Peptides against a protein of PDB entry 3KDP. Designs and how they scored, part 29

Target 1, 230 residues: chain A of PDB entry 3KDP
Amino acid sequence: PFLIFIIANIPLPLGTVTILCIDLGTDMVPAISLAYEQAESDIMKRQPRNPKTDKLVNEQLISMAYGQIGMIQALGGFFTYFVILAENGFLPIHLLGLRVNWDDRWINDVEDSYGQQWTYEQRKIVEFTCHTPFFVTIVVVQWADLVICKTRRNSVFQQGMKNKILIFGLFEETALAAFLSYCPGMGVALRMYPLKPTWWFCAFPYSLLIFVYDEVRKLIIRRRPGGWVE

## One batch from the design tools (peptide; made by RFdiffusion4, then SolubleMPNN)

Design b1_p10_8_s3 (from b1_p10_8, 6 letters changed)
Fold by OpenDDE base, seed 2:
Structure b1_p10_8_s3 (fold): chain B 230 residues (1-230), chain A 10 residues (1-10)
Amino acid sequence: as target 1 above (230 residues)
Amino acid sequence: KVLEIIEKLS
């Protein structure tokens, strides 16, 4: 998102403080909870790890976690961002290169895709209106991400949801997201304006996509052990 | 991880 912000020169989709709230606020408890996940049912059937050759975290796992899943999360956030801006008259193509004029407080006649002029204050309101739903989108997608990270090979349906700390983490991050979205003063403190409840559902397709993608991946691993998807 | 990717993609 920050690279797209720089390269495309679009209005800021997610504030730096909001990013910090995701990294430090919503991700910490869930991440720690994974350390308490029960071993996969087939773990004892595997050969002992060779400490000289086998890394605990392999390149494939890193690529999946930081590459593929993260791309889907970012796409979810940007989808929400573009939908909100489009609903306010700014089509995605019109946002390209708009940042310079968007962030200039002395320009009060920035035109949208329909020729409507926007003052600096109006533009900042719609920008900050994007921050909250982008954040919430990430949290909703993180539900699926956290759940799929429970196992490497087994389906979540086979493993189950027995880790109470993980469940607590899901509730904690959701509660924090609700707090940051609806608590008075968050608009001033974090540049996060209140979210319409309907925007919580915008992330659900992406959460489902991650879940389905990972379940299919795990199914392939089970059918073809030692494959490139492992 | 999500934030790092968001930071990379944003």
Scores: peptide ipSAE 0.014, ipTM 0.442, DockQ to the pose 0.029; fails the geometry check
Fold by OpenDDE base, seed 1:
Parts: structure tokens; sequence; C-alpha cells
Structure b1_p10_8_s3 (fold): chain B 230 residues (1-230), chain A 10 residues (1-10)
């Protein structure tokens, strides 16, 4: 998000505080919950890891986390961001290069895609209105990410949802997201304005996409070990 | 191989 903010010179899609809430608030409990995940049913049929040669975090895991899942997650957030701004009169193409004027408090006549002028205060309200749905989108996508991380090879349907701590983590991060989104004063304190409940559903296609993608990937790996999909 | 390509493109 921050790289695109710099490169495209768009209004800030995700605030620093929201990033901290993700990293420290929503990610910690779910991540810890994975330590309590039941081993895959076929784990004893696999060769043991060589602790001297095999890394705990391999290139494949990095590629999954940052290269694939992270990209889909970012796309989900940006999609929500662009939809909100478009609903407020700012089409995606119009946002390119707009940051300098957007962030200038002395410019109170920034035009949207329809020629409507926006004051600095109005622009900041719509910007902060984007931060909350972006954050919520990340949380909703994290549901799928956390669930798919339960296994490396087996389907989630084979593994099941037996980890109660993981389930608790999903509820905790969702409750935190709801709290940050709807608690009075969050707009002033965290620059997170309340979102319409409908915005929670904007992330669902991306969450489903991640889930389906990973299940298909795992299915292919099970059928063709060492294939090009790995 | 796909993962390697994605890493190179990312």
Amino acid sequence: as target 1 above (230 residues)
Amino acid sequence: KVLEIIEKLS
C-alpha cells in the first residue's frame, strides 16, 4: 500500500495507525494460534526435516506469504479503496498524481472526476473513511490466510477446524476490527471513520479467492508432487 | 517454478 502510495502519488490508502493495528492487534493472536494447530494427518509419512540443511522459512513459504497471498491481500484492500473513492466522485485514473494537491491544506478546490470541488477537510474525511474499510478488508482476507496456513498439503476439509485457539483468534481479530470501526472517537484518535456494514462484504470475494486458490494449489501438489505449481 | 517466477516478478 505504501509503495503504491509513493509510486502512483495517490491519496494514502492505509494509515500508519491502521498498519500498527494490523501488525500488533489483528495478526498476533491468529499467528500464535497456528502453534496449536494439529499436525497434518499424513505428517508421519513425510521425511523428517534436516535441521542443519532445511530452513524453517523456505523460499516457497516466503513466496506464498508475500508473493501470492500478500499480493491478493493488497489487491483486496486497494479494490475497497478505489470503490469508496469512486463512490465519492474520485475515479481511479483521477487519483493518479493527486496526492500532492490532496495533502495540501491550502488547496480547497481539488476537483473530483465530476468537477465537484473538495475542501481539505472533506478530502481528509473521505481519506480516513477509506482507512477503516481497507483495514477491515485486510482482516477479512486474513481469515482465509489463517485458515489456509493450517496445512501445507492437506485440504482444510481434511484437516478440519479443530484448533479452538485459531477460532478464538478469528473472533478476536474480527471483534477488534468492529471495535476500531464503530467505537465513538476512533475518527479522532485513530483517523478511522465508521464504515457501512456493506463494506465488510467487499473483501469476501478476495477471501474466497485466496481460499480456492490455495485449495486448488494443494490439490495439484497432492496429485503431482514436485510439479511446477510448487 | 511458478513461485520462482512470482518471486522474480515481485
Scores: peptide ipSAE 0.000, ipTM 0.304, DockQ to the pose 0.018
Fold by OpenDDE base, seed 5:
Structure b1_p10_8_s3 (fold): chain B 230 residues (1-230), chain A 10 residues (1-10)
Amino acid sequence: as target 1 above (230 residues)
Amino acid sequence: KVLEIIEKLS
């Protein structure tokens, strides 16, 4: 988000404090839960790893985790951000280069895409109104990311949802997201203004996309062992 | 790491 914030000079989509809440709050318990996942049923049917050539963390895992899945998560967040701003009169094209005037507290006549003028206070309310849905979007997408991480080759439907700690993690991160979104005083403390319940559903297509993408990937791996998708 | 990307894109 900061790279796009700097390159495009758009209003800040996600605050630093909100990012810390994701890193330290919503992701920690789910990540720990993966240590308790059952081994895949076909593990003994796989060829042994060559310790000289095969790394535990290879380029494919890095590409999947940081390149593909991370990009889809970011796109989901930005989609929510742009939709909220568009509903408030700021079309995506109008946001390009707007940051300088947006963040200037002495400019109280910033125009939206429809010629409506916005005070500094009004702009900051809209900005902080975007932070919470962006955060929630990340959490909703993290549901799919966590679930797909249960297995490397088998479908989640084959593995099942037997890891109670993982299930607990999903509820914990969701409960924390709801707490941070709706608890009184979060606007002052964290600059996270309450969101309409409808915004929770905005991320669902992206969560589904991640899930479907990974299931298709795993299906290809099962059908074509030793392919570039492994 | 996904969060790092999200942080960079935010």
Scores: peptide ipSAE 0.013, ipTM 0.496, DockQ to the pose 0.029; fails the geometry check
Fold by OpenDDE base, seed 3:
Structure b1_p10_8_s3 (fold): chain B 230 residues (1-230), chain A 10 residues (1-10)
Amino acid sequence: as target 1 above (230 residues)
Amino acid sequence: KVLEIIEKLS
C-alpha cells in the first residue's frame, strides 16, 4: 500500500499506525501458533535437512509468502480502497496523481470524478474511512494465509484444524481487528474510523482465492512430486 | 520485520 501510495501518488490507503497494529497486534499470535502445528503425515518420508546447505527459509517460501500471497493480499486491500473511494465519488483513474492536491490543506475545491468539490476536511474523512476497511481486509485475507501455511504439501482437509493455538490466533486477530475498528476514540487515536459491517465481506473473495489457489498448488505437488510448482 | 512490512504492504 505504501509503495503504491508513493509511486501512483494516490491518497494514503493505509495509515502508518494501522500498519503497526498489523505487525505488532494481529500477526504476532498467528505467527507463533505455526510453531505448534502438527507435522505433516509424510514428513518421515522426506530426507533430513542438511543444516549446512538447506536454508530454513528458502526461495520457495519467500516466493510464496511475499511474492504470491502478499500480492493477493495487497490486491484485496486496494480493491477495498478503490471501492470505498469510488462510492464517495473518486473513480480509480481520478486518484492517480491526486495526492499532491489531496494532502494540501489550502486547497478546498478538489473535484471528484463527478465534479463535486471536496474540502480538505472532507477528503481526510474519506481517507481515514479507507484505513479501517483496508486493515480489516488484510486481517480477513490473513485467515486464509495462516490456514494455508499450516502445511507445505498436505491439504488443509488432510491436516485438519487441530492446532488450538492457531484457532486462538485467528480469534485473537479478528477480535483485535473488531476492537480497533469499532472502539470509541479509534478515529482520533489511530485514524481508524468505524466501518460498515458489509466491508468485512469485501475481502472474502480474496481469502477464498488464496485458499483455493494453495489447495490446487498442493494438489499438483502431491500428484507430481518434483514439479516446478514445488 | 521492516522488510516484511514493506513487502506485506507493497
Scores: peptide ipSAE 0.008, ipTM 0.476, DockQ to the pose 0.032; fails the geometry check

Design b1_p10_8_s4 (from b1_p10_8, 7 letters changed)
Fold by OpenDDE base, seed 4:
Structure b1_p10_8_s4 (fold): chain B 230 residues (1-230), chain A 10 residues (1-10)
Amino acid sequence: as target 1 above (230 residues)
Amino acid sequence: NVLEIIEKLA
């Protein structure tokens, strides 16, 4: 989101504090939980990785993580961001290049797409109102991301949800997200304004998309071993 | 990790 913030000069979609909350708060326990995931049923049927030739982090993994899943996550966040701003009178096209005036505290007459003028304080309220739903969107898509990371080849339905630590992680990150979103004072402390419960659902299509995409990918891998999808 | 931070910043 920060890259688009710079390139498109849009109002800041996700604050630094929210990013830290994701990286240090919501993602840590889930990530650790993967260490406790049961081996896939076919693990003993696979050839061991050659440590000399096979990288732990290869181009395929990077492509999957950053190029595919990460992009879907980003799209989900930005979708939520654009919806919120549109509901507040700022259509996506109007946001392009608006950052300069948006962040200028001396400009108190920034017009939205409908000609309504916004003070600096009002704009910052809207901006911080975007940060929380963006954060929550990331958490919701991370549910899917975490679940798909349980396996490399097997379907999640084949693997099951037996990892209690992972389940705990899902609840923990959700509870933390709710805490950060709704606890009184978070708007002042973290610049995370409370969000309507409906905003939690904005990410669901993207979470589902991630899940379906990965399940289809894994299905293809199972049906066509050694394919380019691996 | 740092890479995830960068990804989230993207």
Scores: peptide ipSAE 0.016, ipTM 0.513, DockQ to the pose 0.033; fails the geometry check
Fold by OpenDDE base, seed 2:
Structure b1_p10_8_s4 (fold): chain B 230 residues (1-230), chain A 10 residues (1-10)
Amino acid sequence: as target 1 above (230 residues)
Amino acid sequence: NVLEIIEKLA
């Protein structure tokens, strides 16, 4: 998100405080919960990893985590961001290069895509209105991310949802997201303005996409061991 | 405010 903010010079899609809430708040318990996941059924049938040649974190894992899943996650957040700004009169193409004028408090006549002028304060309200839905979108997508991370090869349906700590993590991150979004004073403290409940559903297609994508990937691995997808 | 400073430095 930050790289696109710099390269495209768009209004800030996700605040620094909001990023910290993701990295330290919503992701912490879910990430720890993976340490308690049961081993896959075939793990003892596999040869031990060669510690000299086989890295625990390899290029394939990095590509999957950051290059594929991470991109889908970011797309979900940006989709929500662009929808909110479009509903407020700022079409996506108009946002390119707008940051310089957007962040200048002395410019009070920034025009939207329809010729309406926006004061600095009005623009900042709209910007901060984007932060919370972006955050919530990430949390909803993270449900799928966490669930798919339960296994390397087996389907989640084969593995099951037996890890109680992981289930607790899913509820915890959701409850925390709701708290940060709707608790009085969060707009002042964290610049997270409350969102309409309907915005929670904007991320669902992306969450489903991640889940389906990974299940298909795992299915291919099971059918063709040693393939390029593994 | 402090938050604005952090956001500018980030």
Scores: peptide ipSAE 0.009, ipTM 0.456, DockQ to the pose 0.021
Fold by OpenDDE base, seed 3:
Structure b1_p10_8_s4 (fold): chain B 230 residues (1-230), chain A 10 residues (1-10)
Amino acid sequence: as target 1 above (230 residues)
Amino acid sequence: NVLEIIEKLA
């Protein structure tokens, strides 16, 4: 989000504090929960890792985490961001390069896509209104991300949802997200203004996409072991 | 707010 903010000069999609809430808040318990996941049924059929040659973090993991899933997550967040701004009169194309004027407190007549003028205060309200839904969008797509991370090869349907710590993690991150989104004072403390409940659903297609994508990937791996998809 | 505190400490 911050990189696109700089490159495209758009209004800030996600605040620094909000990012910290993701990295240190919502993601910690889910990440830890993966350590308690049951081994896949085929684990004993796999060769042991060679500690001298095989890295724990390999190109496949980086490609999956950052190149594929991470990009889908980012797209989900930005989709929500653009929808909110569009509903407030700022079409995506109009946002390009707008940051300079957007962040200037002395400009109180920034026009939206429909010619409506926005004061600095009004612009900051809508900006901070975007932060919370973006955050929630990330949490929603993280549901799918966490679930797909349960296994490398087996379908989630084969593995099942027996990891109680993971289920607790899903609940915890959702509850924390709701707390941060709706607790009084969060707008002042974290610049996280409360969101309409409908915004929780904006990420659902992306969450589903992540899930389906990974299940298809795993299916291909199971059918064609040693393929390039693995 | 928390953001301002973090920005000052960063």
Scores: peptide ipSAE 0.011, ipTM 0.530, DockQ to the pose 0.024
Fold by OpenDDE base, seed 1:
Structure b1_p10_8_s4 (fold): chain B 230 residues (1-230), chain A 10 residues (1-10)
Amino acid sequence: as target 1 above (230 residues)
Amino acid sequence: NVLEIIEKLA
């Protein structure tokens, strides 16, 4: 998000505070919960990793994490961002290069795509209105990300949802996201304005996409061991 | 999560 913010010179899609809330808040318990995940059913049939030759973090893992899942998550967040701004009169093409004028507190007549003028205060309200649903979008796609991380090769349906700590983590991160989004004063304290409940659903297609993508990937790996998809 | 870091940077 920050790279696109710089390259495209768009209004800030995700605030620093929201980023901290993700990294220190919503991600901690879910990540720790993976330590309690049961071994895959075929673990004893797999050859152990050679710690001298096999990297724990290999190119395949980086490609999966950064190049695939991370990109889908980013697209989900930006989709939510662009939808919100479009609903407020700022079409995506109009946002390109708008940052300089958007962030200038002395310019109070920034025009939207329909010629409506926006004061600095109004622009900041809509910007901060984008931060919360972007954050929530990340949390929703993290549901899928966490679930797919339960296994390397087996389907989640084969593994099951027996990890109660992981389930607790999913509820905890969701409850925290709701708290940060709707608790009075969060707009002032965290620059996180309340979002309409409908924005929670904006991320669902992307969460589903992540889940389906990984399940298909794992299916391919199981059927064609040693492929480039592994 | 490294994915989230990339998402934040992207």
Scores: peptide ipSAE 0.023, ipTM 0.495, DockQ to the pose 0.032; fails the geometry check

## One batch from the design tools (peptide; made by RFdiffusion4, then SolubleMPNN)

Design b1_p11_1_s1 (from b1_p11_1, 9 letters changed)
Fold by OpenDDE base, seed 3:
Structure b1_p11_1_s1 (fold): chain B 230 residues (1-230), chain A 11 residues (1-11)
Amino acid sequence: as target 1 above (230 residues)
Amino acid sequence: DEEMEALVAAL
């Protein structure tokens, strides 16, 4: 979010405080829950990792986490952001380079894509209105991420959902996201304005995409061991 | 604050 904010010079998609809520709030319990996941059925067929040669964090993990899944997450968040701004009169193409004028408190006549003028205060309201749905979009996508991280090779349908701590983590992150989104005073404290319940569904296609993508990847790995997808 | 809540509710 912040990199695109700088590079594309668009209004801030996700606040710094909301990022901290993700990193310290919603992600912590889910991440810990993975330590309690049951071993895959084929684990005893794999050779032990050599601590001297085999990195715990390898290129494959980085590629999966940041290069593939992280990009789909970012796309989901930005999709939600662009939809909200478009519903408020700002088409995606009009947002490019707009940040300078958007953040200037002395400019009260910034035009949207339809020629409507927006005051600084109105612009900040719509900006902060984007933060909560973007945050919720990340949480909804993280459901899929957490579930796919249960296994390296086995399908989630083969592994099952037996990890009660992971299920608790999914509930906790969702409850925390709902609390941060709807608790009175969060708009002032965190700049997280309440969102319409419909915005929770904006991320579902991306969550499904991640899940399907990973299941297909795992299927390919199972059918073609030692392939470039592994 | 009330105008912000009203605007968010209207959005």
Scores: peptide ipSAE 0.011, ipTM 0.397, DockQ to the pose 0.093
Fold by OpenDDE base, seed 2:
Structure b1_p11_1_s1 (fold): chain B 230 residues (1-230), chain A 11 residues (1-11)
Amino acid sequence: as target 1 above (230 residues)
Amino acid sequence: DEEMEALVAAL
């Protein structure tokens, strides 16, 4: 998100406080819950990792986590961001390079894609209106991410949902997201304005995409052990 | 707010 904000010079899609709420709030319990996941059924049939040659975190794991899944997460968030701004008169093409004028408090005549002028205060309300739906989109996509992280090779349907701590983590992150989105005073304290419940559904296609993508990946690994996808 | 935005812009 932040790299695109700098490179494209667009209005801030996700606030710093909101990022901290993701990294420290919604992700912490789910991430810890993975330590309690049951071993895959075939783990004892695999050779032990060679500590000298086999890194715990390899290039393939980094590519999967940050390059593939992280990109789908970011696309989900940006989709929500662009939809909200478009509904308020700012088409995606018009946002390119707009940051400089957007963040200038002395410019009160920034035009949208339809020639309507926006004051600084109006622009900041729209910006902060994007933060909460972006955050919620990330949480909904993280449901799929957490579930796919349960296993490296086995399908989630083969592994099952037996980890009660992981299930608790999914409820906790969802409850926290709802609290941060709808609790009175969060708009002032965290610049997180309340969102319409319909915005939760905007992330569902991306959550499903992650899940389907990973299940297909795991299916390929099971059919072709030692392939490039492993 | 400006310092936080500057810190975020520097990260």
Scores: peptide ipSAE 0.010, ipTM 0.398, DockQ to the pose 0.025
Fold by OpenDDE base, seed 1:
Structure b1_p11_1_s1 (fold): chain B 230 residues (1-230), chain A 11 residues (1-11)
Amino acid sequence: as target 1 above (230 residues)
Amino acid sequence: DEEMEALVAAL
């Protein structure tokens, strides 16, 4: 989010507070829950890693986590962001370079894509209205990410959902996301304005995409061990 | 606003 904010000079898509809520709030319990996951059924059939050649964190894992899944997560968030801004009169093309004028408190006549003028206060309300749905989008996409992280090679359908701590983590992150989104005073305390319940569904295609993508990847790995997809 | 600017400046 922040990189695109800088490069494209768009209004801030995800606030610092919301980022902290992701990193410290919604991600912690799910991440810890993975430590309690049952070993894959085939783990004992794999050769021990060569400690000289096989890094615990390799370029493939980084590419998968940050380059593939992380990019799909970011795309989901940005999709939600652009939809909200478009519903408020700001088309994606108009957002390019708008940041400078958007963040200037002395400019109270910033025009949207339809020629409507927006005061600084109105713009900040719309910006903060984007932060909460972006956050929720990340949480919904993280459901799929957490589930796919249960296994490296086996399908989730083979592994099952036996990890009760992981299930608890999914409920916890969702409950926290709902609390932060709908609790009175969060708009003042965290600049997280309440979102329409419909915004939760904006992430579902991306969550499904991640899940399907990873299951297909795992299927390819199982059918063609040692392929470039591993 | 100042705290957020300070947080952004500290990042």
Scores: peptide ipSAE 0.010, ipTM 0.445, DockQ to the pose 0.027
Fold by OpenDDE base, seed 5:
Structure b1_p11_1_s1 (fold): chain B 230 residues (1-230), chain A 11 residues (1-11)
Amino acid sequence: as target 1 above (230 residues)
Amino acid sequence: DEEMEALVAAL
């Protein structure tokens, strides 16, 4: 988010406070729940890792986590951001370079893509109205990310949803996201304005994409052991 | 603050 904010000079898509709510709020309990996941049924049939040659964190793991799954998550958030701004009159092309004028408190006549003028206060309301749906989008894609992390090679359908702590984590992160989004005073305290319930569904295609992508990846690994995907 | 609440209610 911040890299695109700096390079494209667009209005801030995700605030520092919302990032902290993800890292310290919604992600912590789900991440801990993975420690209670059952071992895959084929783990005893796998050769042990060579601790001298095989790193725990390798280029492949970094590529998958940050280069593939993390990129799909970021695209989901940015999609939600651009849709909300477009519904408020700011088309994506018009946002390029707009940050300087957007963040200037003394400019009260910033024009949208349709020639409507926006005050500083109006612009900040729209910006903070984007932060909450971006945050919720990340939570919705994290449902898929958490579920795919249950296994390295087996399908989630083979593993099943037996981890009650993981199920609790999914409900906890969702309840926390709803609390942060709709509790009175969150606009003042966290700059998180309420979102229409319809925005929760905006992330579902990306959550499904992550799930399908990982299941296809795991299927390829099972059919072609020792490939570049493993 | 009231204008902010009115705008959020209109969004």
Scores: peptide ipSAE 0.008, ipTM 0.492, DockQ to the pose 0.083

